# Ledger of designs, part 167: peptides against a protein of PDB entry 8YR4

Target 1, 309 residues: chain A of PDB entry 8YR4
Amino acid sequence: PRGSPALQLVVLICLGLMGLERALNVLVPIFYRNIVNLLTEKAPWNSLAWTVTSYVFLKFLQGGGTGSTGFVSNLRTFLWIRVQQFTSRRVELLIFSHLHELSLRWHLGRRTGEVLRIADRGTSSVTGLLSYLVFNVIPTLADIIIGIIYFSMFFNAWFGLIVFLCMSLYLTLTIVVTEWRTKFRRAMNTQENATRARAVDSLLNFETVKYYNAESYEVERYREAIIKYQGLEWKSSASLVLLNQTQNLVIGLGLLAGSLLCAYFVTEQKLQVGDYVLFGTYIIQLYMPLNWFGTYYRMIQTNFIDMEN

## One batch from the design tools (peptide; made by RFdiffusion4, then SolubleMPNN)

Design b2_p23_5_s4 (from b2_p23_5, 15 letters changed)
Fold by OpenDDE base, seed 3:
Structure b2_p23_5_s4 (fold): chain B 309 residues (1-309), chain A 23 residues (1-23)
Amino acid sequence: as target 1 above (309 residues)
Amino acid sequence: SSLLQELLKIIEERTKERLEKEL
């Protein structure tokens, strides 16, 4: 972004965070290997507990393997909102200004309804996804139930309880925070439609705008509408980052509690080293569909809000 | 025609980025 040193600094920080994500992608497997080696060597509990805690902290920073859910990726996404908004606003204003510089013949030959129809094609593709989403929700719930039963029967009732509490808290917080986000999304969509309507009205009245040389005035009104929209978009996007971070925290706490308990049972020779590996991989595998479910629930809510407007 | 293709491309990229952020 030329002209804002603050946004240039944010871009540099985001690039630095992307470098940190790459470092975490290498470090997390190394720490995981170190845990397996320490468990195999029957290392002292204090060294093992420190390595497990460090691993879970690094996993919290990295996220569940989709580079979108870790603390570092959430922080990058949060910082990038302002850069995206600045770029979007600049492009929208350049396009709008250029549309007002075009000939009357270009405006008379175009139906404003085509610009609306391009938006409606975006929404209609999403309705076909609703059926696909229902087919992902049921399997995800089944996998959670199977996981709880599996860990309760083959490990210990405490593992089943940790998975149950972690997944129940994850689902509950996902629903509650998504319902809270719905208010910001509705307000954003209403302001998006109002901003679009202003652009359409200005373009429909192109002859009048040209007659009064009011192009600069219409561009300024459109800029104000975009700034108001971007204030609501920021709340929507920031609330999404908060949801993802809350989900990551819940999974991180579940992974910490379960991994420490599993490591303890391995040190007591009640479980094998392979069982520790199994627990960690299975929790991450349960997290992947749940993250998609959170995304899908967001998409379903978007479509319902977009159908109400 | 070029500016409309660029607008369509920006809308398509924004829709794709929205779809990739919502996926």
Scores: peptide ipSAE 0.006, ipTM 0.385, DockQ to the pose 0.018
Fold by OpenDDE base, seed 5:
Structure b2_p23_5_s4 (fold): chain B 309 residues (1-309), chain A 23 residues (1-23)
Amino acid sequence: as target 1 above (309 residues)
Amino acid sequence: SSLLQELLKIIEERTKERLEKEL
């Protein structure tokens, strides 16, 4: 935001909090490793209690339990609300000014509510894309890079290679399968809009429908449109399940390969039991934001497809 | 319920547009 130094400071604080989240993503598995090693060595209670207390505090800051957001992430999200509102308003005003610059023929051919709906969809799409890039894509890529570096430096180079191959394959398959799914989503949205338009036209002509006693005919016509929509919705939903399962298989294969390799090195006394737990914990932590990646990518695609209509 | 609310919003928007054209 070029015009408000206060909003620029908030952006810098949010970036600092994002950096702290990345540090927590590395520290939490390390502290968990240390607990497992201290328990294995039967270390004194004072050292164990301090390490456990520190781990729980770091885990509270990170979050990442099933459905729990961390304190740092919540604070970042709270501070970002004002930046998002500023960006949304700026995009909305830019779209509105652009609509006023369009030819009179474009305005005469469209209803004002349709124009407003295009403007709202445009604003939500750009704001959604920006939020997705800043809060999901960039952090996830950073966590992957940090993970590859960490495993390559502190583990055998084979672990860094497994993480690299799994994450590269995951990202590539996510993009390719999601581009393939876009066709089904476009067809579904077009049929949804057509079904909605038919329902609106029937309700606006309610008096005419009553006059001709055509209620049963309009209901049957609407039912046929819903069945056609549900056939396209099923293809969209089935393609999503296929994407999610493909993603889960890639992560599962990476976890299997890395866990077997780690277990082998533990049996050869090259790694400790805590290192096995660290690897499993870290891979699961990388998977969580990637699962959200698929959800946000769908949201972006929905918003962009909704602008094309 | 969501579809009905969205249909009601479209009818309300169209009614507002018609009122704004007649005023």
Scores: peptide ipSAE 0.009, ipTM 0.345, DockQ to the pose 0.014; fails the geometry check
Fold by OpenDDE base, seed 1:
Structure b2_p23_5_s4 (fold): chain B 309 residues (1-309), chain A 23 residues (1-23)
Amino acid sequence: as target 1 above (309 residues)
Amino acid sequence: SSLLQELLKIIEERTKERLEKEL
């Protein structure tokens, strides 16, 4: 933000908090590993109690792996409200300025309510996309890279390869299936708008419809439009279930391969029991933000499709 | 789940408020 040193400081603090979240994503599994190892070794209560208390505190700061429930994430979200408002207002003013530069013919051909709706959709879409990229996409990619490096250095190159292949396949399938879903969503939104337009036109012509006793005909046409809409809605919803299930299968296969390999290394006494728990915990932590990726990408696509209309 | 439901609810409420302002 060029113009407010206070907002620049808030952005720097938010970036610092994002770095702290990345550190917590590594530390929480490590402390959980240490608890399992201390329990296995029957360590003294004082050492165990300190490690458990430290783990619970770090887990409170991190949250439940849904990046939104941790103290650090909540503090970041709170501080970011002012930056988001500044960005939203800037985008809104840019859109408004651009609307005033458009030809009088463009304004005369569109209802003022429709123009304001396009402006407001555009502002929400751009601001939502930017917030999503900065707070979900970039951090998740960073956590994947950190995970690959960590497992390659501290476990074995095979664990780093499993994480790399699992996450690469997950991201690729998420993109491909989401692009495929965009077609169904565009068709659904187009049919929704057509169904609404028919209902509005029928209601605006209510006197004419009543004069010709055409109410039954208009109701049947509306019913056919609803059935057609529901057929497209079902395809959109079913495609989401397919995406979620495909994502779950990829993560399940990654967990299976990595957990079996980790269990094997524990039986060979190359790794401890806590390292098995660390691997499972870390992969689940990577999965949670990625599961949200499909939903936010869907939201971004909605907002883009809503700008095209 | 709660914050996505809240963001979805805020989007749904803003979409409803937009629908109510267009009515």
Scores: peptide ipSAE 0.012, ipTM 0.356, DockQ to the pose 0.036
Fold by OpenDDE base, seed 4:
Formats: C-alpha cells, structure tokens, sequence
Structure b2_p23_5_s4 (fold): chain B 309 residues (1-309), chain A 23 residues (1-23)
C-alpha cells in the first residue's frame, strides 16, 4: 500500500506471521513425533509433560492448519482486514474513474445499475483472488517445498519423492479435470439464463398467453427447459464429485505408499514409531489447504465466467 | 425465494424499462 507507512507495517507483520505459520507446520508434527517416541520409550513424566505442554501451545498457535481458526491465522486475518479494505477501495476508485472516462454513447447503451453490479463483482473477484493467492496458494506451495526438503534431509529420499509425485499429480489432475468441468458449467449457466429469460418473457406476455388459453403450453415448455437445465446441472455436479474423488484417490495412494514405507522402516529399526505418525500428520496437514485449492479455483473460474457474460 | 426475488427484480426492471420507453 503506497502512501500509508502504517499499512506497510501491517503487511510486513502479516508476512512475518505467514512465515511463523510455515515454521509451526513443521514444528507441530515434530513435537507430536517426540511425544509418541517418549511414550514408546516410557520416558520420565517431567520430560513428557514439558513436550506435551509445548505441543499443545504450538497447536493452539497453528490451529488445524492453513485456513483453520488458529491464533496466528486469526491474528493475520484480523490485521489484513485494513489492507483488504484499502485494496478494495483503490480498485473501486480505479474502476469508477475508468467508467467516467468512457464515452457518453457507451453509457447510453448500457444500464448504469448493471455496470455498477459488474464493477462490484469485478472488485470482489480481484480482491478475493489476490487474498486467496497470497494466503492459500503461495503458502501451500511453500509448505510442499518445505516438506520435500524436510523429508529428503531427515528421512529417506524416497519420502521426498512420494510427496513430490503425489502433490504434482494432485495439482496436475486438479487443473486438467477443472478445465474439463468448465464446459459443463458454461453450458449449465447458458441454459439457466435461457430458462430464466423464457419464464420472464412468458410472464411479461401474460395477457397474450391468457387470450390464447396457452397457459398449459407455456408451463410444458418451461418444464422442458427445466429438465434440460437439470440434465446439465447433473453433469456439472457429477463432474465435481469425480474431481473430489480423483483428488481423494491421489492423496489416499500417496498416504498408503508413504505409510507402508514408514511402517517398513520402523520394523527395520531405521525409523521410530513417532516418525510414522509425523509423516501421516504432515500429509494430512498438506491435504487440507489443497482441498480448498480446488474449491477456490472453481470460485475464481465462476467469477470470471460471470464477468464475461 | 432468492430466484423468485431475482425474477421479480428482472420483471420490475423490464417493466420500468417499458414504462421509460412509453414515456
């Protein structure tokens, strides 16, 4: 934010809190590992109690991972409200200034209320996209890279490879299947608009419909349009279930492969029982923000399609 | 209810546009 040193400081604090969240995402699984190892070794109560207390404190700071109600995430979200408001207001003023630079012929050919609605949707979409990229996409990619490095350094290189292959396949399939779904969403939205337009035109011509006793015909035509819409809606919804299931299978296979490999190395005394728990916990922590990725990418695509129409 | 309100709003907008063309 240019012109406000206070908002620049808030951005720097938010970036520092994002760095702290990345550190917590590594530390929380490590402390949980240490608890499991101390319990397995029947360690003294004093060491166990200190490690458990430290873990609970770190878990309170982290919460459930990216997008959770953790203290650090909530503090970051709270501080970011002022930065978001500044960014939104700047985008709104830029759009409004641009609208005033447009020709009178452009304004006479368009409904002012529709233009304002497009401007508001555009501002919300851009601000939402930027916030999502900064707070979910970039942090998740960072956590994946940190995870690959951590597992490659402190575990066997095979664990880093499993995480890399699983996450790369997950991201690739998410993009490809989402692009494939976009055609069904566009067809659904087009048919929804056509069905709505027919209903409006029938109701605006109510006197003509009544004069010809064509009420039953208009109702049947509307029913046919609804059935056609529902057929496209079903394809859109079924394609979403297919996306979610494909994502779940990829992560399930990665979790299976890594968990079996961990269990094998624990049986060979190369890893401890806590290392098995660490791997499972870390993969689940990566899965949560990635599941949101598919949801927000769809929201972004919907908002872009709604701006093109 | 939201779709009915949006339909009512579109009808109101078209009715207003028709009134503005007849004036």
Amino acid sequence: as target 1 above (309 residues)
Amino acid sequence: SSLLQELLKIIEERTKERLEKEL
Scores: peptide ipSAE 0.000, ipTM 0.287, DockQ to the pose 0.013

Design b2_p23_6_s1 (from b2_p23_6, 16 letters changed)
Fold by OpenDDE base, seed 3:
Structure b2_p23_6_s1 (fold): chain B 309 residues (1-309), chain A 23 residues (1-23)
Amino acid sequence: as target 1 above (309 residues)
Amino acid sequence: SKLREEIRKELKEELEKELSREL
C-alpha cells in the first residue's frame, strides 16, 4: 500500500509475526521434547517447572490443536483487517471507475446492481484468495521446508526424506483429487441452480399451474430434480471423504515410518525418548495447516466457479 | 407488461432467497 506508511508498517509487522509463527512451530516441539527428556531423566523440579512454563507460554503464542488459533495468528489476523479493507476498497474503486468508462450500452444492458454484486463478489473472492494464499499456503510451504531442513540436520537424512516424500505425496494427491472433485462440484452447482430456477418458475406461474391442475406434475418434476441434485451432492461429499481419508492415510504412513525409525534409533541410544515425541508432534503440526489447505482450496474453487458463471 | 416483469423478477429474487434459507 503506497499511500499510507502506517499500513506499510502493519504489513511489515504482519510479516514479522509470520516469521515468529514459523519459529514457534519449531520451538514448541523442541520444548515438548525437552520436557519428556527431563521427565525421563528425573531432573530437578526447578528445571522441569521452568521448561513446562516456557512451553505453555510458547504454546499460547503458537496456538494449535483442533482449531485453536494462537495469539500470534490472532494478532496477525486482527492487524491484517485494516490492510484487507484498504485493498478491497481500492479494487472496488478501480472496478467502479472502469465501469463508468464502459459504454452507455453496457450500462443500459446490464443492471448496475447486478454488476455491482458481481464486482463485490469478485472483489471479496480475490481479496480473500490473496489473503489466504499469503497467510496460509506460503506459510505452510515454509513450515514444510523448515521441517525438512530441521529433521535432516538434527536427526538424520532419512527423516528429512520421509517428511519430504510424505508432504510431496500429500500435496500432489490433494491437488489431483481436488481437481477431480471440481468436476463433481461444478455439476452439483449447475444442477442446484437448475433446480432452484425450476422451483421459482413453477411458483411464479402458479396461476397457470392451478388452471391446468398440474400441481402434482410440477411437484414430481421438482422431486426428480432434487433427487438428481442429491445424487450429485452425494458424489461431491463422498469425494471429500475420499480426499480426507487419502490425506489421513498418507500422513499416517509417514507418521508410522518415521515413528518406527525414531523408535529404532532410541533403542540404539542414538536418539532420546523426547526425540520420538518431537517427531510425532511436529508431523501433526504440519498436518493441521495442510488440512485447512484442502478446505480453503475448496473455498477458492467455489469462488472461481462463482466467477465463471 | 413491464410492471408484471419487474414484479416477477422481484418475486423471483425473494423466492430464490427464501429457498436458499430453507435449503
Scores: peptide ipSAE 0.006, ipTM 0.339, DockQ to the pose 0.074
Fold by OpenDDE base, seed 4:
Parts: structure tokens; C-alpha cells; sequence
Structure b2_p23_6_s1 (fold): chain B 309 residues (1-309), chain A 23 residues (1-23)
């Protein structure tokens, strides 16, 4: 943000907190591993108590795995509100000044409320998109890279390969299936707008409909339009379920392959019992941000489609 | 005639507002 050194400092603090979240995402599974290993080895109570206390503190900072409930994430989100408000206000004022320059043609068209609503939706969408890219997409990619490096260095190259293939396949399928779904969503939105326009036109022409006793015909035509809409809505909703299930299968297969491999290495005494728990915990921890990624990528595409219309 | 066009316009604006609130 140009013009406020205080907001620049807040952005730097938010970037520092994002770095801390990445460190916590590695440390929390490591400390959980260490607890399981110390319990397995029947280690002294003092060592166990310090490790458990440290784990609980780190887990409080990280939160319940969704990231959004963690102290660090909540603090980041809280600090970012001021940056978001400044950015939103700047975009709103730029749009408003541009609308005032366009005022002569715009006042003749009387679309004042619709353009303001498009501007507000547009501003919230762009600001939400930028916040999402900075706080979810980039961190998720960083966590995947850190995870691949960590598993490749401290476990075996096979674990790094499983994580790489699983996450690469997940991202690729998410993009491809979402682009495929966008066709059904566009068709649904177009049919919804057409159905609404027909209902509005029929109601606005109610005198003509009544004069011709065509009420039953207009109701039947509206029913056919609703049935056609619901057929497209079903395709959109079913394609969403297919996306979610495809994502779940990819993560499930990655978790299965890695868990079986980890269990095998534990039986061969190459890894400890805690390392099995670490792998499962870390993969599930990577899945949660990726599931949010699929949700927000859909919101992004929706908002872009809604801006194109 | 003019009053019916005005009522039609108000009904259109109100229906567009209701359709806009459900979105």
C-alpha cells in the first residue's frame, strides 16, 4: 500500500506471520512424532512433559489443522483487515471517480444501482482474490515444496516422490475438472437468467396474458424453463461431487501408498513408530489447505463469470 | 396508459430488486 508506512509495516508483519505458519506446519508433526517415540521408548517423565507442553503450545499457535483457528492465522487475519479496508476503499474511490467522469452517459442510462453493485461485488471479489492468492495459494505451494524437501531429506526419496505425485495430480485434476465444470455453470447461469427474464416479462405483460386467457400456457412454459434449469443445476452439482470425490481419491491413494510404505519401513526398523504418525499427520495437514484451494478456485471462477455477464 | 407504464416500471424495478436480494 503506497502512502502509509504503518500499513507497510502491517504487511511485513503479516508476511513474517506467514513464515511462522510454515515453520509451525513442519514443527507440529515433528513434535508429535517425538511424543510417540518417547512414549514407545518409555522415556523419563521430564523429557516427555517438556515435549508435550511444547507440542501443545505449537499446536495452539498453528490451530486445529484448518489454519483459520490458529492464533498466528487469526492474528494475521486481524492485522490484514486494515490492509484490506485500505485497498477496498482505494478501489471503490477509483471506480467512483471513473463513474463521475462517465457521468453524462451513465446518468442517461439510469443503471446507477446496478453499476454500484457490480463495483462493490467487483471490489470485494478482487480484494478477496488477492488476499486468497497471498494467504492460501502461495503458502499451500510453499508447504508442498517444504513437505517434499523434508520427506526427501529425513525419510526417503520415495516419500518425497509420493507427496510430489499426489499433490501434482491433485492440483492438475482440480484445475482440469474445474475448467470442465465451468461449462455447466455458465450454461446453468445463462438458463437461470433466461428463466428469470421470461418470468419478469410474463408478469409485466399480465394484462395481455389475461386478455388471451393464456395464464395456463405461461405457467406451463415457466415450468418447462424451471425443469430445464434444474437439469443444468443437477449437472453442475453432480460435477462438484465428482470433483470432490476425485480429490478425495487422489489424497486417499497418496495416504495409502505412503502409509503402507512407512509401515513397511517401521517393520524393517528403518523408521520409528512416530515417523508413521508424522507422515499421516503431515499429509492430512497438507490436504486441508488444498481442499480450501478447490473451494476458493471455484469462487474465483464464479466471480469472473459473474463479471463477464 | 401513462400510469400503467409507470406501475409497470415500478413493478419491474421492485422485481429486479427482489431477484437481486435472492442472489
Amino acid sequence: as target 1 above (309 residues)
Amino acid sequence: SKLREEIRKELKEELEKELSREL
Scores: peptide ipSAE 0.000, ipTM 0.320, DockQ to the pose 0.059
Fold by OpenDDE base, seed 2:
Structure b2_p23_6_s1 (fold): chain B 309 residues (1-309), chain A 23 residues (1-23)
Amino acid sequence: as target 1 above (309 residues)
Amino acid sequence: SKLREEIRKELKEELEKELSREL
């Protein structure tokens, strides 16, 4: 972004964070291997606990599986919002200015039947996403219940309790924060639709705009409407990053508590090294579908509120 | 309203495609 040194610094920070994400993707498996080795060698509890704590901290920074919900990824996504908004606004203004120049040719060539077909595709995509969520959420909830039962029966009851508390807190916070976010999304979509309507009305009246040489004035009004929209979009997007980070924190705490407890029981020869691997793998497996659910649920809420207006 | 918004969405997508070819 050539116009703002602050945004250039944010881009550099985001690039640095992307490099850190790549380093974490290598370090997390290494620390995990080190835990398995230390458990196999019957290393002293202090060394093991330090390595487990370090692993979980690195895993918190990385996030689940893809790193898409890690602290570093969330921080990058949060910082990138302003860069994306600047770029989007610049593109949208260039598009709008160009449409005022080409509007006569576009309006004369326009087939109303193509618009209806795009609407139907949009609606079909939303319905497909809803179905995908229902078909992924219900199995994930079943897997959580099965997991709680499994850990309660085949592990110590403390593991079942940790999984239960972690997943219950995760689900509760996901619902509560999602409901809290809905207000920002509705406000964003209302302002988006208003900005959309103004631009369409300006473009439909392009002959009048050209007659009065008011193109620059309409572009500036559109810019102001975009800035107002982007203020609401930022709140919506920032609230999402907060949701993802809250989810990551809950899973991180559950993983920490359970991993330390599992490591302790392995040192006491009550559990095997394989049980430690199983616990960590299972918690991550439960987290990944739930994380994707939060992302898709967001996309669906976008598309639904866009269809209501 | 919906038709105007669909038109704008279509226009934006077409122009984003054209701009992506010129960039």
Scores: peptide ipSAE 0.005, ipTM 0.332, DockQ to the pose 0.053; fails the geometry check
Fold by OpenDDE base, seed 5:
Structure b2_p23_6_s1 (fold): chain B 309 residues (1-309), chain A 23 residues (1-23)
Amino acid sequence: as target 1 above (309 residues)
Amino acid sequence: SKLREEIRKELKEELEKELSREL
């Protein structure tokens, strides 16, 4: 935000809070490990109570292991509202200025209200997309990289490799299956618009339809259009289930491989029981933001398809 | 004429209600 030092400071604070959220994603599993180890060793109550209290406080800051609902994330989201409003207003004013530079012929040919609605949808979509990329995509990629580094440095290199392969496969399959799914969604939306247009045209010409006694024919054509729409809707919905199931399988295989390897190292006394719990907890924390990524990427694609029409 | 305008208005209001439910 050029021209407002206050908004620049808010951006820096938000970036600092994002860094703190990454630190919490590492610390929470470590403290949970320490609790399990202290319980296994039958440590004195004072040490256990301090570690549990510290863990609960860190978990409150992180918010349930997803980060997205934690106190730090909520504070970041609250502070970002002013930056989002500034960005939205700037994009809206740029679009409005550009619309005024367009020829009178463009303004006469398009209802000014439709253009304003496209501009408002466009500004909301772009601002939402930018906020999503900055606050969900980039942090998730950072957590994956931090996770690979952490497991490679503090565990055996095989753990870092499992996390790398699992996350790389998960991201690649998410992108590829989502791009494949976009074709079905575009076909569904096009068929929906065509079905609505046919219904509107039939109803607007009801006098002509009634005059020719063609009511049964128009109902049959509408039924065929609905069946065709439902066939495309089913493909869109089935492709989403396939995406979710593929993601769950990749996660399950990564969790299985890493958990078996961790259990083996615990049996060899190279790792503690708490390290097994750390691995499981940390992996689950990495996957929670990725599940949201698939949902929001779908929302982004919807907003882009709705901007192209 | 008037009935066509009423049907267009109702269809527009239904479309706006459906669009408001999908958001």
Scores: peptide ipSAE 0.005, ipTM 0.327, DockQ to the pose 0.083

Design b2_p23_6_s2 (from b2_p23_6, 14 letters changed)
Fold by OpenDDE base, seed 2:
Structure b2_p23_6_s2 (fold): chain B 309 residues (1-309), chain A 23 residues (1-23)
Amino acid sequence: as target 1 above (309 residues)
Amino acid sequence: SALREEIRKELEAEREKELSREL
């Protein structure tokens, strides 16, 4: 971003965070291996608990294996919003200025025929979304139930309870935070439509704008409308980061509680080292479909709000 | 209405095109 040293610093911080994500992708498997080795060696509980806690903290920073939901990724995404908004605003103002210059040629040259094609894309997306929801939400809920039953039967009932509480809390917070976000998205969409309408009205009146040499004035009014839009867009995008971080925190707490409990039972010779590996792997596998569920629920709500406007 | 919708579509198409060039 040319002209803002603050945004240049944010870009450098984002690049540093991307480097940290790469380091975490190496460190997380190393710490996991170290836990398995310490369990095999029957290491003292204090050393094991410290290594497990450190692993879970690193896993919280990394996220659910894709990195997309990790604390570092969420922080990067949050910081990048301002950079993206600066770039978007610059592009939009350049396009708008260029359209005012070309408007005379554009309005004289184009015949009305191409308008019809965009209406058909809206309706096919809704039916596809409903089918996709039914075919992804029901299996995800089934996998959670199967997981709770599996851990309750093959492990101690305490593991089934941890999984149940973590999954229930994850789903509940996903719904509640997503409903809370809906107001920011509706406000954003309303202001986006108003900003677009103003740009279109200015371009429709291009002859008047040219006659009064008011191009700079219309560009400034459009800039103000974009700044107002970007204030609402930031709230929407920041609320998404907050959702992802809340989900990551619930996963991290569940993984911590279950991993510590599993490690304790391995030290007490009630479980094997293989059972610890199984628990950690299976929990991560259960959280992958949930991340998809959160994405789908967002996509549904997006399309529902975008259809109301 | 038709001209307004055409300008809107073109503004969107140019926005996508210029966003794709700056990324």
Scores: peptide ipSAE 0.018, ipTM 0.468, DockQ to the pose 0.065
Fold by OpenDDE base, seed 4:
Structure b2_p23_6_s2 (fold): chain B 309 residues (1-309), chain A 23 residues (1-23)
Amino acid sequence: as target 1 above (309 residues)
Amino acid sequence: SALREEIRKELEAEREKELSREL
C-alpha cells in the first residue's frame, strides 16, 4: 500500500504473524510428541503439566486444523481487512476514473452498471486472490518445505521423500484435474447463457408465441435446454467430486505409507511412540491448507471464466 | 434491449432467490 505508513506497518505485522504461524506449525506437533513420550515414560507430573500447558497455549495460538480459527490467524485476518479495503478502494477508483474517460456513447449504452458490477466482483476476486496467494499459498509452500527439511533432519530421509512425493503429486494432480474441469465449467456457463437467452427471447416474443399458439412448443424447447444444461452441470459437479476424491486418495496413500513406515521404525526402537503421533499430526496439518488451496484455485478459475464471458 | 435486460435481471434475481432457499 503506497502512501500510508500505517498500512505498511500493518503489512509488516501481518508478515511477522505469518512467520509466527510457521513456527507454531512446527512447535505444536513437537510439543504433542513430547507429551506422548512423557506419558509413555511415566515422567514426573510437574514436567508433564508444564508441557501440556505449553502445548494448549501454542494450540490456542495456532487454532484447530484449518488455521483460520487460530488466534494468530484471526489477528492477521483482522489486521489485513484494512489493507484489503485500501487496495479494493484504490482499484475501484481507478476503474471509475477510467469509466469517466470513456466515450458518451458507452455511457448511453447503459453498460455502466454491468461494468461496475463486473469491476466490483472482479476487484473483490482479485483482492481476495492476492490475499489468498500471499496468506495461504506462499505459507503452505513454506510449511511443505519446512516439513520436508524437518522430517529429513529429525526423522529418516524416507519420511522427507514421502512428504515430497505426496505433496508434489497432490499439487500436480490438483492443477491438471482443475484445468481438465475448466472445460466442463466453460461448457456449462456457455449453455447457461444460451438457455437464459432463449428464455428472454421467448418472453420478448410472447405476442408472436401467443398468436401461433406455440406456448407448449416454447416450454418444451426451454425444458430441453434445461436438461442439456443439467447434463453439463452434472459433468462439472462430478468432475469436482473426482478432484476431491483424487486429492483424498493421494492424502490417504501418503498418510498410509508414512504411518506404516513410522510404525515400523517405532517397533525397531529407532523412533518413539510420540514420533508416530507427530508424523500423523503434522501430515494432517499440512493437508488442511492444501484442501483450501484446491478450493480457492477453483474459485479463482471460476471468477476468471466468469470475467471472460 | 432495455426490456431484455430487465427480464434478464428479473430471471437472475428469481434464480438467486431459489439458490438461497436450497442453501
Scores: peptide ipSAE 0.014, ipTM 0.462, DockQ to the pose 0.108
Fold by OpenDDE base, seed 5:
Structure b2_p23_6_s2 (fold): chain B 309 residues (1-309), chain A 23 residues (1-23)
Amino acid sequence: as target 1 above (309 residues)
Amino acid sequence: SALREEIRKELEAEREKELSREL
């Protein structure tokens, strides 16, 4: 972004974080291979525990295999909020200034223009998202229940308990933090509507604005309204990053506890190396639909709040 | 008014077009 050296530094940091995500995508499989080899060789517990802990830490930084919910991705998304806000504000001010210049031609053209009935794309999107939630939530809940039963019957009861606690805590925190975020979103939408209404009223009164040569003054007032909106938008977006990071922590703790316990039972010859691979694979499989659930639940709540205004 | 709603829709459509060009 031109004009802010601080935002240019943030862009460079975000590019560096994208490079780190690529390094993690190579390192995570290498550490996983090393765990499987150490388990096969019956390596000493201390070496195994350090390698497992290091793997889970790298997996926490990477996230659920897609990198979309990892700590590095969340940090990148958090830092990018200010860059996006700077770009959006610049675009909005350019559009508003341009519409004030073109306003006479635009208002003259509209008296002859067809009232384009923009069909409610909102309601169609909500219905599609609700259908998607039903078709993904029900299977995911079934997979969680099947997983708890499977781990409780074929593994030690502690594995079933870890999966149960991890998934229950993940779902509960997702709901509670999403309800908390709804307050920030409602405040953001109310301020957005007020900012849009001011822009529309300024554009409707363009003849008066031109008569007084007050275009620069109206642009500055609109800039102040956008800055106020962006303060609320930042709270909404930062609360989303906090949700994603909280979810990543819960999954990371479940993966850590279960992977250490599984590795311990393999060293005690109570489980096989295949059982360690199964546990890690199954937790990742449960996480993928839950991550989508959190995203779609957020999109539905957005659309419902946008329909209330 | 219908005119306010139309102005709002055009501002949104131009915003989406410019955002799509900067991405």
Scores: peptide ipSAE 0.017, ipTM 0.551, DockQ to the pose 0.065
Fold by OpenDDE base, seed 3:
Structure b2_p23_6_s2 (fold): chain B 309 residues (1-309), chain A 23 residues (1-23)
Amino acid sequence: as target 1 above (309 residues)
Amino acid sequence: SALREEIRKELEAEREKELSREL
């Protein structure tokens, strides 16, 4: 981003955060190995608890193995919103200015062109969403129920309770925060449509704009409309980062509680070291489909809001 | 109008092309 030293600093911070994500991808497996070794060696509880807590903290920073849901990735995504908005606004203003410069040539060429058929992109997306809901939501709910039953039968009932509370809280917060986000998305889409309509109306009236030499005035008016849109877009995008971070926090707390309880039962010789590995792997495996569910629930709400407009 | 929708599609297509060059 040329012209804003603040945005250049944000880009450098985002590159630094990407480097940190790569370091976390190496450190997290190392700390997990160290926990397994300490459990095998029957190490003192204080050393074990410190290493488990450090691992869960690093895993909270990394997220669920995809890197997309960790605190570092969420912070990077949050900081990048302003960079993307600056770039997008610059691009939109350059295109709009160029179309006003070429307006006579462009409109003369278009009056001789074929009327483009409106392809109805809406209907194919809805059918794909319903099939996706059936093939991803139902299996994910089944996997959670199977997980709760498995941990309740083969582990202590406390593990089943931790998984139940963690997954119930995750789903509830996903729904509540997504419903809260819908207000910001509706406001964003309404302002986007109004901004697009202004651009189209200005370009349709190009003869009047050229007659008054008002191209600079129309570009400035369009810039103000984009700034209003970007204020709402930022709220929508920031609310998405907040959703992902809330989800990451809930899974992190569940992983912390369950990993400490597993480690404790291994020290009491009630569970094996393999059971600790199983719990950590299974919780991460349950998280992967749920993260996709949150993405698709967002996509469904998008399509419903885009159908209301 | 068909003209409004076609202007909108060209603006979107140019936006996608320029966004793809800056990514």
Scores: peptide ipSAE 0.015, ipTM 0.538, DockQ to the pose 0.067

